Peptides against a protein of PDB entry 4QMF. Designs and how they scored, part 25

Target 1, 175 residues: chain A of PDB entry 4QMF
Amino acid sequence: ESSFMTLFPKYRESYLKTIWNDVTRALDKHNIACVLDLVEGSMTVKTTRKTYDPAIILKARDLIKLLARSVPFPQAVKILQDDMACDVIKIGNFVTNKERFVKRRQRLVGPNGNTLKALELLTKCYILVQGNTVSAMGPFKGLKEVRRVVEDCMKNIHPIYHIKELMIKRELAKR

## One batch from the design tools (peptide; made by RFdiffusion4, then SolubleMPNN)

Design b1_p11_5_s4 (from b1_p11_5, 3 letters changed)
Fold by OpenDDE base, seed 2:
Structure b1_p11_5_s4 (fold): chain B 175 residues (1-175), chain A 11 residues (1-11)
Amino acid sequence: as target 1 above (175 residues)
Amino acid sequence: IVEEAIEELEK
């Protein structure tokens, strides 16, 4: 039997308690067991003897990872679909200066969230910027693009540059 | 939508 555990920050506890029955129900369909430990602040997923698809446990692992990083359940649960992948990009270690970090992180979002929205549309991904991580869900190709843009942004390359590039590539692909 | 978003970013 396979088991995976993910820790979550204290500020997520209330939300996770609220949606845990939904998590359980979603995983029960695949005969994956799950446990929410409020004392430790952890989520655990486990295969059972009735688990038919051995690969689903990896998706369950990803589910709790996404939930720990503030992705809402209705979005996170989509990871259980075969065609959906995800990535959690750690951005907190690229810049030592907190003010610089905040500034660069804000660039990912942009005015009125337009930068992020553009990136989501171009990559066909869901993207959530929260704390020290960026969570993304979508096709593998799109996820690779998101990671590049996010990491480059933290390295002081403006996201708008990549967005323009992606737009050009998209137009070329339509030909 | 994407083009509009870019235009707003350039302002």
Scores: peptide ipSAE 0.028, ipTM 0.670, DockQ to the pose 0.648
Fold by OpenDDE base, seed 3:
Structure b1_p11_5_s4 (fold): chain B 175 residues (1-175), chain A 11 residues (1-11)
Amino acid sequence: as target 1 above (175 residues)
Amino acid sequence: IVEEAIEELEK
């Protein structure tokens, strides 16, 4: 039997405790077992003898990974769908200066969240910026684009550049 | 919708 475990930050404990029955119910539909360990601060998913699809355990792994990175359950649970993929992009190692890091991370969000919203629409992805990571969910093509924009932003390439390019590509595809 | 979001960013 296969199993995966992920640790979560202390500040997520209260939320995870609140929604864990919903996690259990969602995974039970696929005969995947799960455990929330509040002492260790971990989530575990496991196949059972009744698990039919061997690939679903990988999606369950992704589910707990997303939950650990502050993605809300109603969004994270969509990862169990066949057409949904995800990515957790580490952004904390691109810049050593904390102030520069915060500034570049904020550029991903933009004024009133408009930069992030535009990027979500153009890539057809859900995107959450939290701490040292960016979590994204959507089609593979969109995820590839998100990772490029996010990493380039941390390398001091402003997201607006890529957004304009994506807009042009969209318009061309409509013809 | 995307065009509107971009316009707001350029203000």
Scores: peptide ipSAE 0.027, ipTM 0.672, DockQ to the pose 0.480
Fold by OpenDDE base, seed 5:
Structure b1_p11_5_s4 (fold): chain B 175 residues (1-175), chain A 11 residues (1-11)
Amino acid sequence: as target 1 above (175 residues)
Amino acid sequence: IVEEAIEELEK
């Protein structure tokens, strides 16, 4: 039997308690057991004797990882689909200066969230910028593009450059 | 939609 555990920050506790029955129900369909430990601040998923697909435990692992990073359940649960992948990008270690970090992180979102929206549309990914991480869900190719844009942004390459590049590539692909 | 988002970013 296989098991995976993920820690979550204290501020997520209230939300996780409210949706844990939904998590349990979603995983029960695949005969994956789960435990929410409020003392330790952890989520655990594990296979059972009735687990048919051994690979589903890896998706369950990803589910609790996404939930720990503030992804809402209705979005996070989509990770259980075969065609859906995810990535959690740590952005907090690229810049030591807090003000510079906040400024570069804000560039990912942009005015009225338009930068993030454009990136989501071009990569066909869901993207959530929260705290010291960026969570993304979508096709593998799109996720690779998201990670590149996010990391480059933290390295002081403005996202608009990549967005323009992606737009041009999309137009060329339609020919 | 993407084009509109880019136009707003350039303003």
Scores: peptide ipSAE 0.023, ipTM 0.648, DockQ to the pose 0.516
Fold by OpenDDE base, seed 1:
Structure b1_p11_5_s4 (fold): chain B 175 residues (1-175), chain A 11 residues (1-11)
Amino acid sequence: as target 1 above (175 residues)
Amino acid sequence: IVEEAIEELEK
């Protein structure tokens, strides 16, 4: 038997309570058990005697990880699909100055969210910038690109540079 | 769509 647990911040409690029946239903299809512990502030997933696919527990682990980082359930649950991967990128440790951190994080989003939207389209990923992390879901190739752009942004390399590069690569691939 | 987004960023 395998089990995984993740802690979630207090501000996520009300939401998680609201959607936990949906989480349970989604995981039940795979015979994965799950527990929401409101006292500890944790989510747990575990295999059961009826779990057929041993690999699905790893996806369940990723599901609760994404939920803990504010990804909405309708998006997070897609991690259970075979072709879907995810990444949680820690961005809070690149700079100590709060103002600098906020400015660089905002560059990922851009005016009217256009920078983030462009990055999502080019990488075929879902991307959520929240707090000290960036959560991404999509194909492995796309996730690798997202991580590079996100980390470079926190290192003061503007995302638009990478976006232009990705656009060029996309156009070349069409030929 | 992507091109439009980039154009807006460059303005």
Scores: peptide ipSAE 0.029, ipTM 0.668, DockQ to the pose 0.686

Design b1_p11_6_s2 (from b1_p11_6, 4 letters changed)
Fold by OpenDDE base, seed 3:
Structure b1_p11_6_s2 (fold): chain B 175 residues (1-175), chain A 11 residues (1-11)
Amino acid sequence: as target 1 above (175 residues)
Amino acid sequence: SLVEKAIEELE
């Protein structure tokens, strides 16, 4: 039997307590057991002798990873679907200057969140910018594009460059 | 803006 554990920051505790019954119910459908440890600040998922699909434990691992990084449950639980993948992109180590980090991170969001919205639409992904990570959910092709845009942004390549490129690619792909 | 145009076309 397989198990995975993820630590979560203290500020997520109240929310995780609120939705944990829903997490349990969602995983019970797949005979995956789960534990919320408030003392350690961890979430654990594990297979049982009744687990039918051995691969679902990897999706359960991804679920708790997403929840730890502030993705809301109604969105995060979609990771259990076969056609859904995810990525958690660490952005906190690209820039040494804190002010520069904040400015570049804000570029991903843009005025009124429109830059992020455009990226979500172009990549067909859900994208959440929070703290030192960017969480994304969607098709593998879209996730690859999101990671490129996010990392390039932290390297001082403005997202608008990639939006232009993605728009051109979209036009060329029309049949 | 280009971003706004992209949103309009993609929605």
Scores: peptide ipSAE 0.423, ipTM 0.929, DockQ to the pose 0.157
Fold by OpenDDE base, seed 2:
Structure b1_p11_6_s2 (fold): chain B 175 residues (1-175), chain A 11 residues (1-11)
Amino acid sequence: as target 1 above (175 residues)
Amino acid sequence: SLVEKAIEELE
């Protein structure tokens, strides 16, 4: 039997408590056990004797990972779907200067969140920029694009460049 | 803006 555990920051505790019954119910459908440890600040998922698909535990692992990084449950739970993948991109170590970090992170979002929205549409991914991580969910190809854009942004390549590129690629694909 | 146009086109 397999088990995975992830720690979550204190500020997520209240929310996780609120939705944990929903997490349990979602995982029960796959006969995956789960535990929320408020003392340690951890989430654990485990296979059981009734777990049929051994691969689902990996998705459960991803679920708690996403939840730990502030992805809302209604979105995070979609990771249990076969066609859904995810990526948690650490962005906090690309820039040493805090102000520069904040500035570049904000570029991912853009005015009125439009940059992020455009990226989501172009990559067919859900993207959440929170703290020192960017969480993304979607098709594998889209996730690769998201990671490229996110990392490049932190390396001072403006997302608009990639949006232009993705738009061009989209148009070419229609031909 | 380009971004806004992209959104409009993609939605």
Scores: peptide ipSAE 0.427, ipTM 0.930, DockQ to the pose 0.157
Fold by OpenDDE base, seed 1:
Structure b1_p11_6_s2 (fold): chain B 175 residues (1-175), chain A 11 residues (1-11)
Amino acid sequence: as target 1 above (175 residues)
Amino acid sequence: SLVEKAIEELE
């Protein structure tokens, strides 16, 4: 039997309590057990004797990882689908200056969230910028592109450059 | 803007 545990920040506790029955129901379909520990501030997923697909535990691990990083349940639960992958990109250590960090992080979102929306469409990924991480869900190829754009942004390469590149790539792929 | 045009084209 396999188990995985993820810690979550205090500000996430109320939400996790609210949706935990939904988490349990989703994982029960795969005979994966789960535990929310409010004292420790952790989520745990475990295989059981009834778990048929041993690989599903890895997806369950990813589920709780996403939930810990503020991805809402209706989106995070999609990770249990076969065609969905995810990535949690740590962005907090690229710059030491807090103001610079905030500015670069905001560039990922852009005015009215349009930069982020464009990136989501181009990569066919869901992308959430929250705190010191960027969470993404989608096809593996798209996730690879998201990570590059996100990290480059934190390295002071504006996302608009990558949007242009991805648009060109998209046009070429149609031919 | 370029971003807005991209969104319109992609949706």
Scores: peptide ipSAE 0.421, ipTM 0.929, DockQ to the pose 0.158
Fold by OpenDDE base, seed 5:
Structure b1_p11_6_s2 (fold): chain B 175 residues (1-175), chain A 11 residues (1-11)
Amino acid sequence: as target 1 above (175 residues)
Amino acid sequence: SLVEKAIEELE
């Protein structure tokens, strides 16, 4: 039997408590057990004797990882689908200056969230910028593009450059 | 803006 555990920050506790029954129900369909530990601040998923597909435990691992990074349950639970992948990109260690970090992180979102929306549309991914991480869900090709844009942004390459590039590539692919 | 035009085209 296999198990995976992830820690979550204290501010996430109240939300996780409210949706944990939904998490349990979703994982029960695959005979995966789960535990919410409020003392340690952790989530655990485990295979059982009735688990038919051993690979589903890896998706369950990804589910609790996404939930720990503030992805809402209705979106995070989609990770259990075969065609859905995810990535959690750590952005907090690229810049030492806090003001510079906040400025570059805000560039990912842009005015009225339009930069992020354009990136989501071009990559066909869901993207959430929260704290020191960016969480993304979608096709593998799209996820690779998201990681490149996010990391380059933290390295002071503005996302608009990549948006232009992706738009050009999209037009070329139609031919 | 370019971003706004992109959104209009992609939606």
Scores: peptide ipSAE 0.421, ipTM 0.929, DockQ to the pose 0.159

Design b1_p11_6_s3 (from b1_p11_6, 5 letters changed)
Fold by OpenDDE base, seed 3:
Structure b1_p11_6_s3 (fold): chain B 175 residues (1-175), chain A 11 residues (1-11)
Amino acid sequence: as target 1 above (175 residues)
Amino acid sequence: SLVEQAIKELE
């Protein structure tokens, strides 16, 4: 039997306590067991003798990873679907200067969140910018594009460049 | 802006 554990920051504790019954119910449908450890600050998922699909444990692993990085449960639980993938992109180590980091991270969001919204639409992904990570959910092709845009942004390539490129690609792909 | 235009076309 397989198990995976993920640590979560203290500020997520109250929320995770609130939604944990929903997490349990969602995983019970797949006969995956789960544990919320408030002392250690961890979430654990594990297969049981009744687990039918051995691959679902990997999706359960991704679920708790997403929850630890502030993705809301109604969105995160979609990872259990076969057609949904995810990525957690670490952005905190690209820039040494804190002010520069904050500015570049804000570029991903843009005025009124419009830059992020455009990126979500173009990649067909859900994207959450929080702290030192960017969490994304969607098709593999879209996730690859999101990671490129996010990392390039932290390398001082403005997201508008990629938005232009993605718009052109979209036009060329029309049949 | 280009971003706003993109949103409008994609929605």
Scores: peptide ipSAE 0.444, ipTM 0.933, DockQ to the pose 0.157
Fold by OpenDDE base, seed 5:
Structure b1_p11_6_s3 (fold): chain B 175 residues (1-175), chain A 11 residues (1-11)
Amino acid sequence: as target 1 above (175 residues)
Amino acid sequence: SLVEQAIKELE
């Protein structure tokens, strides 16, 4: 039997408590056990004797990882699907200056969230910018593109450059 | 803007 544990910040506790029954029900379908520890501030997933597919535990691990980083349950639970992958990109260590960090992080979102929306459409990914991480869900190819854009943005390469590039690539692919 | 045009085209 195998198990995985992830910690979550205190501000996430109230939400996790409200949706934990839904998490349990979703994982029960795969005979994966789960535990919410409010004292430690952790989530744990475990295989059981009845777990048929041993690989599903890795997806359960990803589920609790996404939940810990503010991805809402209705979106995060999609990770249990075979064709869905995810990535959690740490962005907090690229810039030491707090003001510069906030400015570059905001560039990912853009005015009215339009920059992020365009990126989601072009990569066919779900993207959530929260705190010191960016969480993404989607096809593997799209996730690679998201990580490149996110990391380059924190390195002071504006996302608009990549959006232009992705649009050109999209047009070329139609031929 | 370019971003707005992209969204319009992609939706």
Scores: peptide ipSAE 0.443, ipTM 0.933, DockQ to the pose 0.160
Fold by OpenDDE base, seed 1:
Structure b1_p11_6_s3 (fold): chain B 175 residues (1-175), chain A 11 residues (1-11)
Amino acid sequence: as target 1 above (175 residues)
Amino acid sequence: SLVEQAIKELE
């Protein structure tokens, strides 16, 4: 039997309590057990004797990882689908200056969230910028592109450059 | 803007 545990920040506790029955129901379909520990501030997923697909535990691990990083349940639960992958990109260590960090992080979102929306459409990924991480869900190829754009942004390469590149790539792929 | 144009084309 396999188990995985993820810690979550205090500000996430109320939400996790609210949706935990939904988490349990979703994982029960796969005979994966789960535990929310409010004292420790952790989520745990475990295989059981009834778990048929041993690989599903890895997706369950990803589920709690996403939930810990503020991805809402209706989106995070999609990770249990076969065609969905995810990535949690740590962005907090690229710059030491807090103001610079905030500015670059905001560039990922852009005015009215349009930069982020464009990136989501181009990569066919869901992308959430929250705190010191960017969470993404989608096809593996798209996730690879998201990570590059996100990390480059934190390295002071504006996302608009990548949007142009991805648009060109999209046009070429249609031919 | 370029971003808005991209969104329009992609939706």
Scores: peptide ipSAE 0.447, ipTM 0.934, DockQ to the pose 0.158
Fold by OpenDDE base, seed 2:
Structure b1_p11_6_s3 (fold): chain B 175 residues (1-175), chain A 11 residues (1-11)
Amino acid sequence: as target 1 above (175 residues)
Amino acid sequence: SLVEQAIKELE
Protein backbone atom coordinates (compact mmCIF):
# COMPACT_ATOMS: atom_id res chain seq x y z
CA GLU B 1 0.00 0.00 0.00
CA SER B 2 1.15 3.48 -0.92
CA SER B 3 1.02 6.67 1.08
CA PHE B 4 1.86 10.29 0.36
CA MET B 5 2.02 13.25 2.68
CA THR B 6 2.32 16.98 2.10
CA LEU B 7 2.75 19.83 4.51
CA PHE B 8 0.65 22.95 4.25
CA PRO B 9 1.25 26.45 5.53
CA LYS B 10 -0.56 27.65 8.61
CA TYR B 11 -2.70 30.12 6.71
CA ARG B 12 -4.38 27.25 4.87
CA GLU B 13 -5.49 25.45 8.01
CA SER B 14 -8.88 27.08 8.39
CA TYR B 15 -9.84 26.48 4.80
CA LEU B 16 -8.64 22.90 4.77
CA LYS B 17 -10.65 22.15 7.88
CA THR B 18 -13.69 23.55 6.16
CA ILE B 19 -13.43 21.41 3.04
CA TRP B 20 -11.88 18.25 4.41
CA ASN B 21 -15.15 16.34 4.50
CA ASP B 22 -15.47 17.07 0.80
CA VAL B 23 -11.94 15.82 0.22
CA THR B 24 -12.73 12.65 2.11
CA ARG B 25 -15.89 12.06 0.14
CA ALA B 26 -14.16 12.61 -3.18
CA LEU B 27 -11.36 10.21 -2.33
CA ASP B 28 -13.73 7.64 -0.85
CA LYS B 29 -15.14 7.15 -4.32
CA HIS B 30 -11.76 5.75 -5.23
CA ASN B 31 -11.22 3.95 -1.94
CA ILE B 32 -8.37 6.26 -1.04
CA ALA B 33 -8.03 7.10 2.62
CA CYS B 34 -6.99 10.53 3.76
CA VAL B 35 -5.98 12.25 6.96
CA LEU B 36 -5.76 15.90 7.91
CA ASP B 37 -3.29 16.43 10.73
CA LEU B 38 -3.75 19.87 12.19
CA VAL B 39 -1.01 19.43 14.74
CA GLU B 40 1.65 18.59 12.20
CA GLY B 41 0.03 20.67 9.49
CA SER B 42 -0.07 17.84 6.99
CA MET B 43 -2.37 16.02 4.64
CA THR B 44 -1.96 12.33 3.91
CA VAL B 45 -3.49 10.07 1.30
CA LYS B 46 -3.25 6.28 1.34
CA THR B 47 -4.31 3.35 -0.73
CA THR B 48 -6.51 0.78 0.91
CA ARG B 49 -7.20 -2.87 0.31
CA LYS B 50 -10.17 -1.75 -1.73
CA THR B 51 -8.25 0.62 -3.97
CA TYR B 52 -8.79 -0.68 -7.47
CA ASP B 53 -6.71 1.66 -9.60
CA PRO B 54 -3.19 1.98 -8.26
CA ALA B 55 -2.62 5.11 -10.31
CA ILE B 56 -5.30 7.05 -8.51
CA ILE B 57 -3.05 7.43 -5.48
CA LEU B 58 -0.77 9.60 -7.59
CA LYS B 59 -3.69 11.82 -8.43
CA ALA B 60 -4.61 11.94 -4.77
CA ARG B 61 -1.06 13.00 -4.06
CA ASP B 62 -1.45 15.77 -6.58
CA LEU B 63 -4.75 16.77 -5.03
CA ILE B 64 -3.29 17.43 -1.61
CA LYS B 65 -0.31 19.13 -3.21
CA LEU B 66 -2.63 21.53 -5.02
CA LEU B 67 -4.68 22.15 -1.90
CA ALA B 68 -1.54 22.95 0.03
CA ARG B 69 -0.75 25.61 -2.56
CA SER B 70 -4.05 27.43 -2.19
CA VAL B 71 -5.96 25.88 -5.06
CA PRO B 72 -9.64 25.81 -4.11
CA PHE B 73 -11.16 22.38 -3.66
CA PRO B 74 -13.73 22.63 -6.45
CA GLN B 75 -10.87 23.17 -8.87
CA ALA B 76 -8.28 20.94 -7.25
CA VAL B 77 -10.60 17.93 -7.14
CA LYS B 78 -10.70 17.95 -10.92
CA ILE B 79 -7.21 16.46 -10.80
CA LEU B 80 -8.86 13.12 -10.12
CA GLN B 81 -10.16 13.14 -13.67
CA ASP B 82 -8.17 11.03 -16.10
CA ASP B 83 -7.56 13.80 -18.59
CA MET B 84 -6.41 16.36 -16.06
CA ALA B 85 -2.79 16.96 -15.13
CA CYS B 86 -1.19 19.56 -12.91
CA ASP B 87 2.03 21.39 -12.26
CA VAL B 88 3.24 23.35 -9.28
CA ILE B 89 5.89 25.78 -10.44
CA LYS B 90 8.19 27.24 -7.84
CA ILE B 91 8.90 30.84 -8.75
CA GLY B 92 10.45 32.16 -5.58
CA ASN B 93 14.02 31.29 -6.44
CA PHE B 94 14.36 33.02 -9.80
CA VAL B 95 14.89 36.51 -8.47
CA THR B 96 16.86 37.60 -5.45
CA ASN B 97 15.29 41.02 -5.08
CA LYS B 98 11.89 40.94 -3.45
CA GLU B 99 10.60 43.99 -5.24
CA ARG B 100 11.67 42.60 -8.58
CA PHE B 101 10.04 39.30 -7.71
CA VAL B 102 6.74 40.96 -6.92
CA LYS B 103 6.91 43.00 -10.08
CA ARG B 104 7.54 40.02 -12.31
CA ARG B 105 4.94 37.91 -10.56
CA GLN B 106 2.42 40.67 -11.10
CA ARG B 107 3.22 40.62 -14.81
CA LEU B 108 1.79 37.13 -14.95
CA VAL B 109 -1.48 38.45 -13.68
CA GLY B 110 -1.49 41.75 -15.54
CA PRO B 111 -3.99 44.57 -15.40
CA ASN B 112 -7.36 43.36 -14.22
CA GLY B 113 -6.01 39.82 -14.37
CA ASN B 114 -6.29 39.87 -18.13
CA THR B 115 -2.82 38.54 -18.82
CA LEU B 116 -3.49 35.49 -16.72
CA LYS B 117 -6.91 35.04 -18.23
CA ALA B 118 -5.47 35.14 -21.71
CA LEU B 119 -2.88 32.57 -20.76
CA GLU B 120 -5.53 30.32 -19.30
CA LEU B 121 -7.60 30.51 -22.43
CA LEU B 122 -4.68 29.96 -24.76
CA THR B 123 -3.32 27.00 -22.85
CA LYS B 124 -6.69 25.63 -21.75
CA CYS B 125 -5.33 25.54 -18.23
CA TYR B 126 -6.38 26.77 -14.86
CA ILE B 127 -3.62 28.93 -13.43
CA LEU B 128 -3.28 30.23 -9.90
CA VAL B 129 -0.50 32.60 -8.94
CA GLN B 130 -0.07 32.51 -5.19
CA GLY B 131 2.93 33.27 -3.06
CA ASN B 132 6.06 31.58 -4.30
CA THR B 133 4.29 29.12 -6.56
CA VAL B 134 2.15 29.00 -9.64
CA SER B 135 -0.27 26.10 -9.74
CA ALA B 136 -1.65 24.98 -13.06
CA MET B 137 -4.13 22.33 -14.11
CA GLY B 138 -4.98 21.19 -17.59
CA PRO B 139 -3.75 19.17 -20.53
CA PHE B 140 -0.11 18.19 -20.55
CA LYS B 141 0.72 20.28 -23.61
CA GLY B 142 -0.89 23.31 -22.07
CA LEU B 143 0.97 22.79 -18.84
CA LYS B 144 4.26 22.77 -20.69
CA GLU B 145 3.38 26.10 -22.20
CA VAL B 146 2.36 27.52 -18.85
CA ARG B 147 5.62 26.50 -17.25
CA ARG B 148 7.56 28.09 -20.08
CA VAL B 149 5.69 31.36 -19.79
CA VAL B 150 5.89 31.45 -16.02
CA GLU B 151 9.58 30.70 -15.82
CA ASP B 152 10.39 33.09 -18.64
CA CYS B 153 8.42 35.79 -16.89
CA MET B 154 10.51 35.34 -13.79
CA LYS B 155 13.52 35.59 -16.09
CA ASN B 156 12.27 38.97 -17.30
CA ILE B 157 10.62 37.83 -20.51
CA HIS B 158 7.25 39.53 -20.51
CA PRO B 159 4.23 37.23 -20.89
CA ILE B 160 2.88 39.39 -23.70
CA TYR B 161 5.57 37.94 -25.91
CA HIS B 162 4.29 34.46 -25.32
CA ILE B 163 0.68 35.51 -25.69
CA LYS B 164 1.50 36.83 -29.14
CA GLU B 165 3.28 33.62 -29.95
CA LEU B 166 0.43 31.48 -28.73
CA MET B 167 -2.09 33.53 -30.67
CA ILE B 168 -0.09 33.07 -33.83
CA LYS B 169 0.25 29.37 -33.23
CA ARG B 170 -3.48 29.13 -32.66
CA GLU B 171 -4.23 30.87 -35.92
CA LEU B 172 -1.82 28.67 -37.80
CA ALA B 173 -3.43 25.59 -36.35
CA LYS B 174 -6.76 26.63 -37.83
CA ARG B 175 -5.32 26.41 -41.32
CA SER A 1 -4.97 45.98 -25.91
CA LEU A 2 -3.73 42.81 -27.52
CA VAL A 3 -4.47 40.85 -24.38
CA GLU A 4 -8.02 42.12 -24.22
CA GLN A 5 -8.51 41.38 -27.87
CA ALA A 6 -7.20 37.90 -27.34
CA ILE A 7 -9.66 37.32 -24.55
CA LYS A 8 -12.55 38.48 -26.67
CA GLU A 9 -11.49 36.23 -29.48
CA LEU A 10 -10.95 33.20 -27.30
CA GLU A 11 -14.12 33.42 -25.26
Scores: peptide ipSAE 0.448, ipTM 0.933, DockQ to the pose 0.157

Design b1_p11_7_s1 (from b1_p11_7, 5 letters changed)
Fold by OpenDDE base, seed 2:
Structure b1_p11_7_s1 (fold): chain B 175 residues (1-175), chain A 11 residues (1-11)
Amino acid sequence: as target 1 above (175 residues)
Amino acid sequence: SLVEEAIELLE
């Protein structure tokens, strides 16, 4: 039997407690067991003898990973779908200066969240910028594009540059 | 802004 565990920050505990019954129900459909440990601050998923698809445990692993990084359950649970992939991009180590880090992270979001919205539309991904990570869900091609934009942003390449490029590519693909 | 215009075109 396979098992995966992820830690979550203390500020996430209250929310996870609230939605854990929903997590359990979603995973029960696939005969995956799960445990929320409030003392350790961890989530665990496990295959059972009744698990039919052994690959689903990897999606369950991704589910708890997303939940730990502040993705809300109604969105995170979509990872259990066959056509859905995800990526958790660590952005905290690209810049040593805290002020510079915050500035570059904010560029991903942009005024009124418009930069992020544009990126989501162009890549057909869900994107959440939170803390030291960016979580994304969507098609593999889109996820690859998101990671490039996010990492380049932390390297001081403004996201608008990539958005323009993606727009051009989209228009060309329609022809 | 360019981003706002982009969103309008994409929606």
Scores: peptide ipSAE 0.084, ipTM 0.782, DockQ to the pose 0.166
Fold by OpenDDE base, seed 3:
Structure b1_p11_7_s1 (fold): chain B 175 residues (1-175), chain A 11 residues (1-11)
Amino acid sequence: as target 1 above (175 residues)
Amino acid sequence: SLVEEAIELLE
C-alpha cells in the first residue's frame, strides 16, 4: 500500500473542512482512503486493498497538493481524470526584493486578469496565481508553456512577449 | 492592448 501526505497553510483549514466530504466521496470511487488532520494541518491519501488502479494514488497525491495551494475543489478534482495533468510552480525564490516580487507576480495576472486569461486560452490550461506559487492544470504541452512564461516573468521577461509568441505559433500551426 | 486583442481573437 502507498500513502502520501501534504501540509496545508492555516488559512485553508476552514475551506478544506467544508469540502472534505466531497473529497472523500470522489476518492471513494477509486477506493482511495483519505484523512484530514486539523491538528497537524495535513491531508493524507492512501491506497487500500480494494484499490484497482495503482496509479490513481499519484493523482490523489496531486489532488491534495492542489487543494493545499488554494485550487478550489471543483477544479482540483479534475486531476483524477486520465487526460489531466498539473504543475505547482514555486515563484517565491526568484526575486529577493518583496516589492519587485509583487510587481512581477501581478504582471502574470494583468489588468482585470486579462493576461492570465490569455495565457489560459493559449495553453489550454487552468492557471491560479496565489501567494508564492502558481498552480496549473491541463495538457503536458500547455503546462510546459505555462512554466516557461511564469518563470520568465519572475526573471523580468514580460508575459506579453510570450503571449505574442504563442499567438504566432498558433497561427503557424493552422493547416 | 495586445493582450486584449489576443483574448478577442481566441474567443
Scores: peptide ipSAE 0.070, ipTM 0.771, DockQ to the pose 0.164
Fold by OpenDDE base, seed 5:
Structure b1_p11_7_s1 (fold): chain B 175 residues (1-175), chain A 11 residues (1-11)
Amino acid sequence: as target 1 above (175 residues)
Amino acid sequence: SLVEEAIELLE
């Protein structure tokens, strides 16, 4: 039997308590057990003797990882679908200056969230910028593009450059 | 803005 555990920050506790019954029901359909430990601040998922598909435990691992990084449950639970992948991109270690970090992180979102919306449309991904991580869900090709844009942004390459590139590629693909 | 124009084209 396989087991995976992830820690979550204290500010996430209240929300996780609220939705944990929904998490349990979603995982029960696959005979995956789960535990919310409020003392340690952890979530655990485990296979059981009734688990039919052993690969589903890896998706359950991804589910709790996404929930720990502030992805809301209705979106995070989609990771259990076969056609859905995810990525959690750590962005906190690219820049030492806090002010510079905040400025570059804000560029990913842009005015009124328009930069982020454009990236989501072009990559066909869900993207959440929160704290020191960017969480993304979607097809593998799109996820690779998201990671490139996010990391380059932290390296001071403005996302608009990649948006232009992705738009050109999209036009070429229509031919 | 350029980003806003891009969104309009994609919608």
Scores: peptide ipSAE 0.064, ipTM 0.762, DockQ to the pose 0.167
Fold by OpenDDE base, seed 1:
Structure b1_p11_7_s1 (fold): chain B 175 residues (1-175), chain A 11 residues (1-11)
Amino acid sequence: as target 1 above (175 residues)
Amino acid sequence: SLVEEAIELLE
């Protein structure tokens, strides 16, 4: 049997409590057990004797990882689908200056969230910028592009450059 | 803006 555990920050506790029955129900369909430990501040997923597909535990691991990073349950639970992958990109260590960090992180979102929306459309990914991480869900190819854009942004390369590039690639692919 | 134009083209 396999088990994975993820810690979550205190500010996430109230939300996780409210949706944990939904998490349990979703994982029960795959005979994966789960535990929310409010004292430790952790989520755990485990295979059981009735788990048919051992590989599903890895997706369950990803589910609790996404939930810990503020991805809402209706989106995070999609990770259990076969065609869905995810990535949690740590962005907090690219710059030491807090103000510079905030400015660069904001560039990922852009005015009215339009930059982020464009990136989501071009990569066919869901993208959430929260705290010191960017969470993304989608196809592997799209996730690779998201990571590149996100990390480059934190390295002071504006996302608009990549948006142009992705648009060109999309047009070429239609031919 | 360029981003807005991009969104419109992608939708």
Scores: peptide ipSAE 0.057, ipTM 0.760, DockQ to the pose 0.163

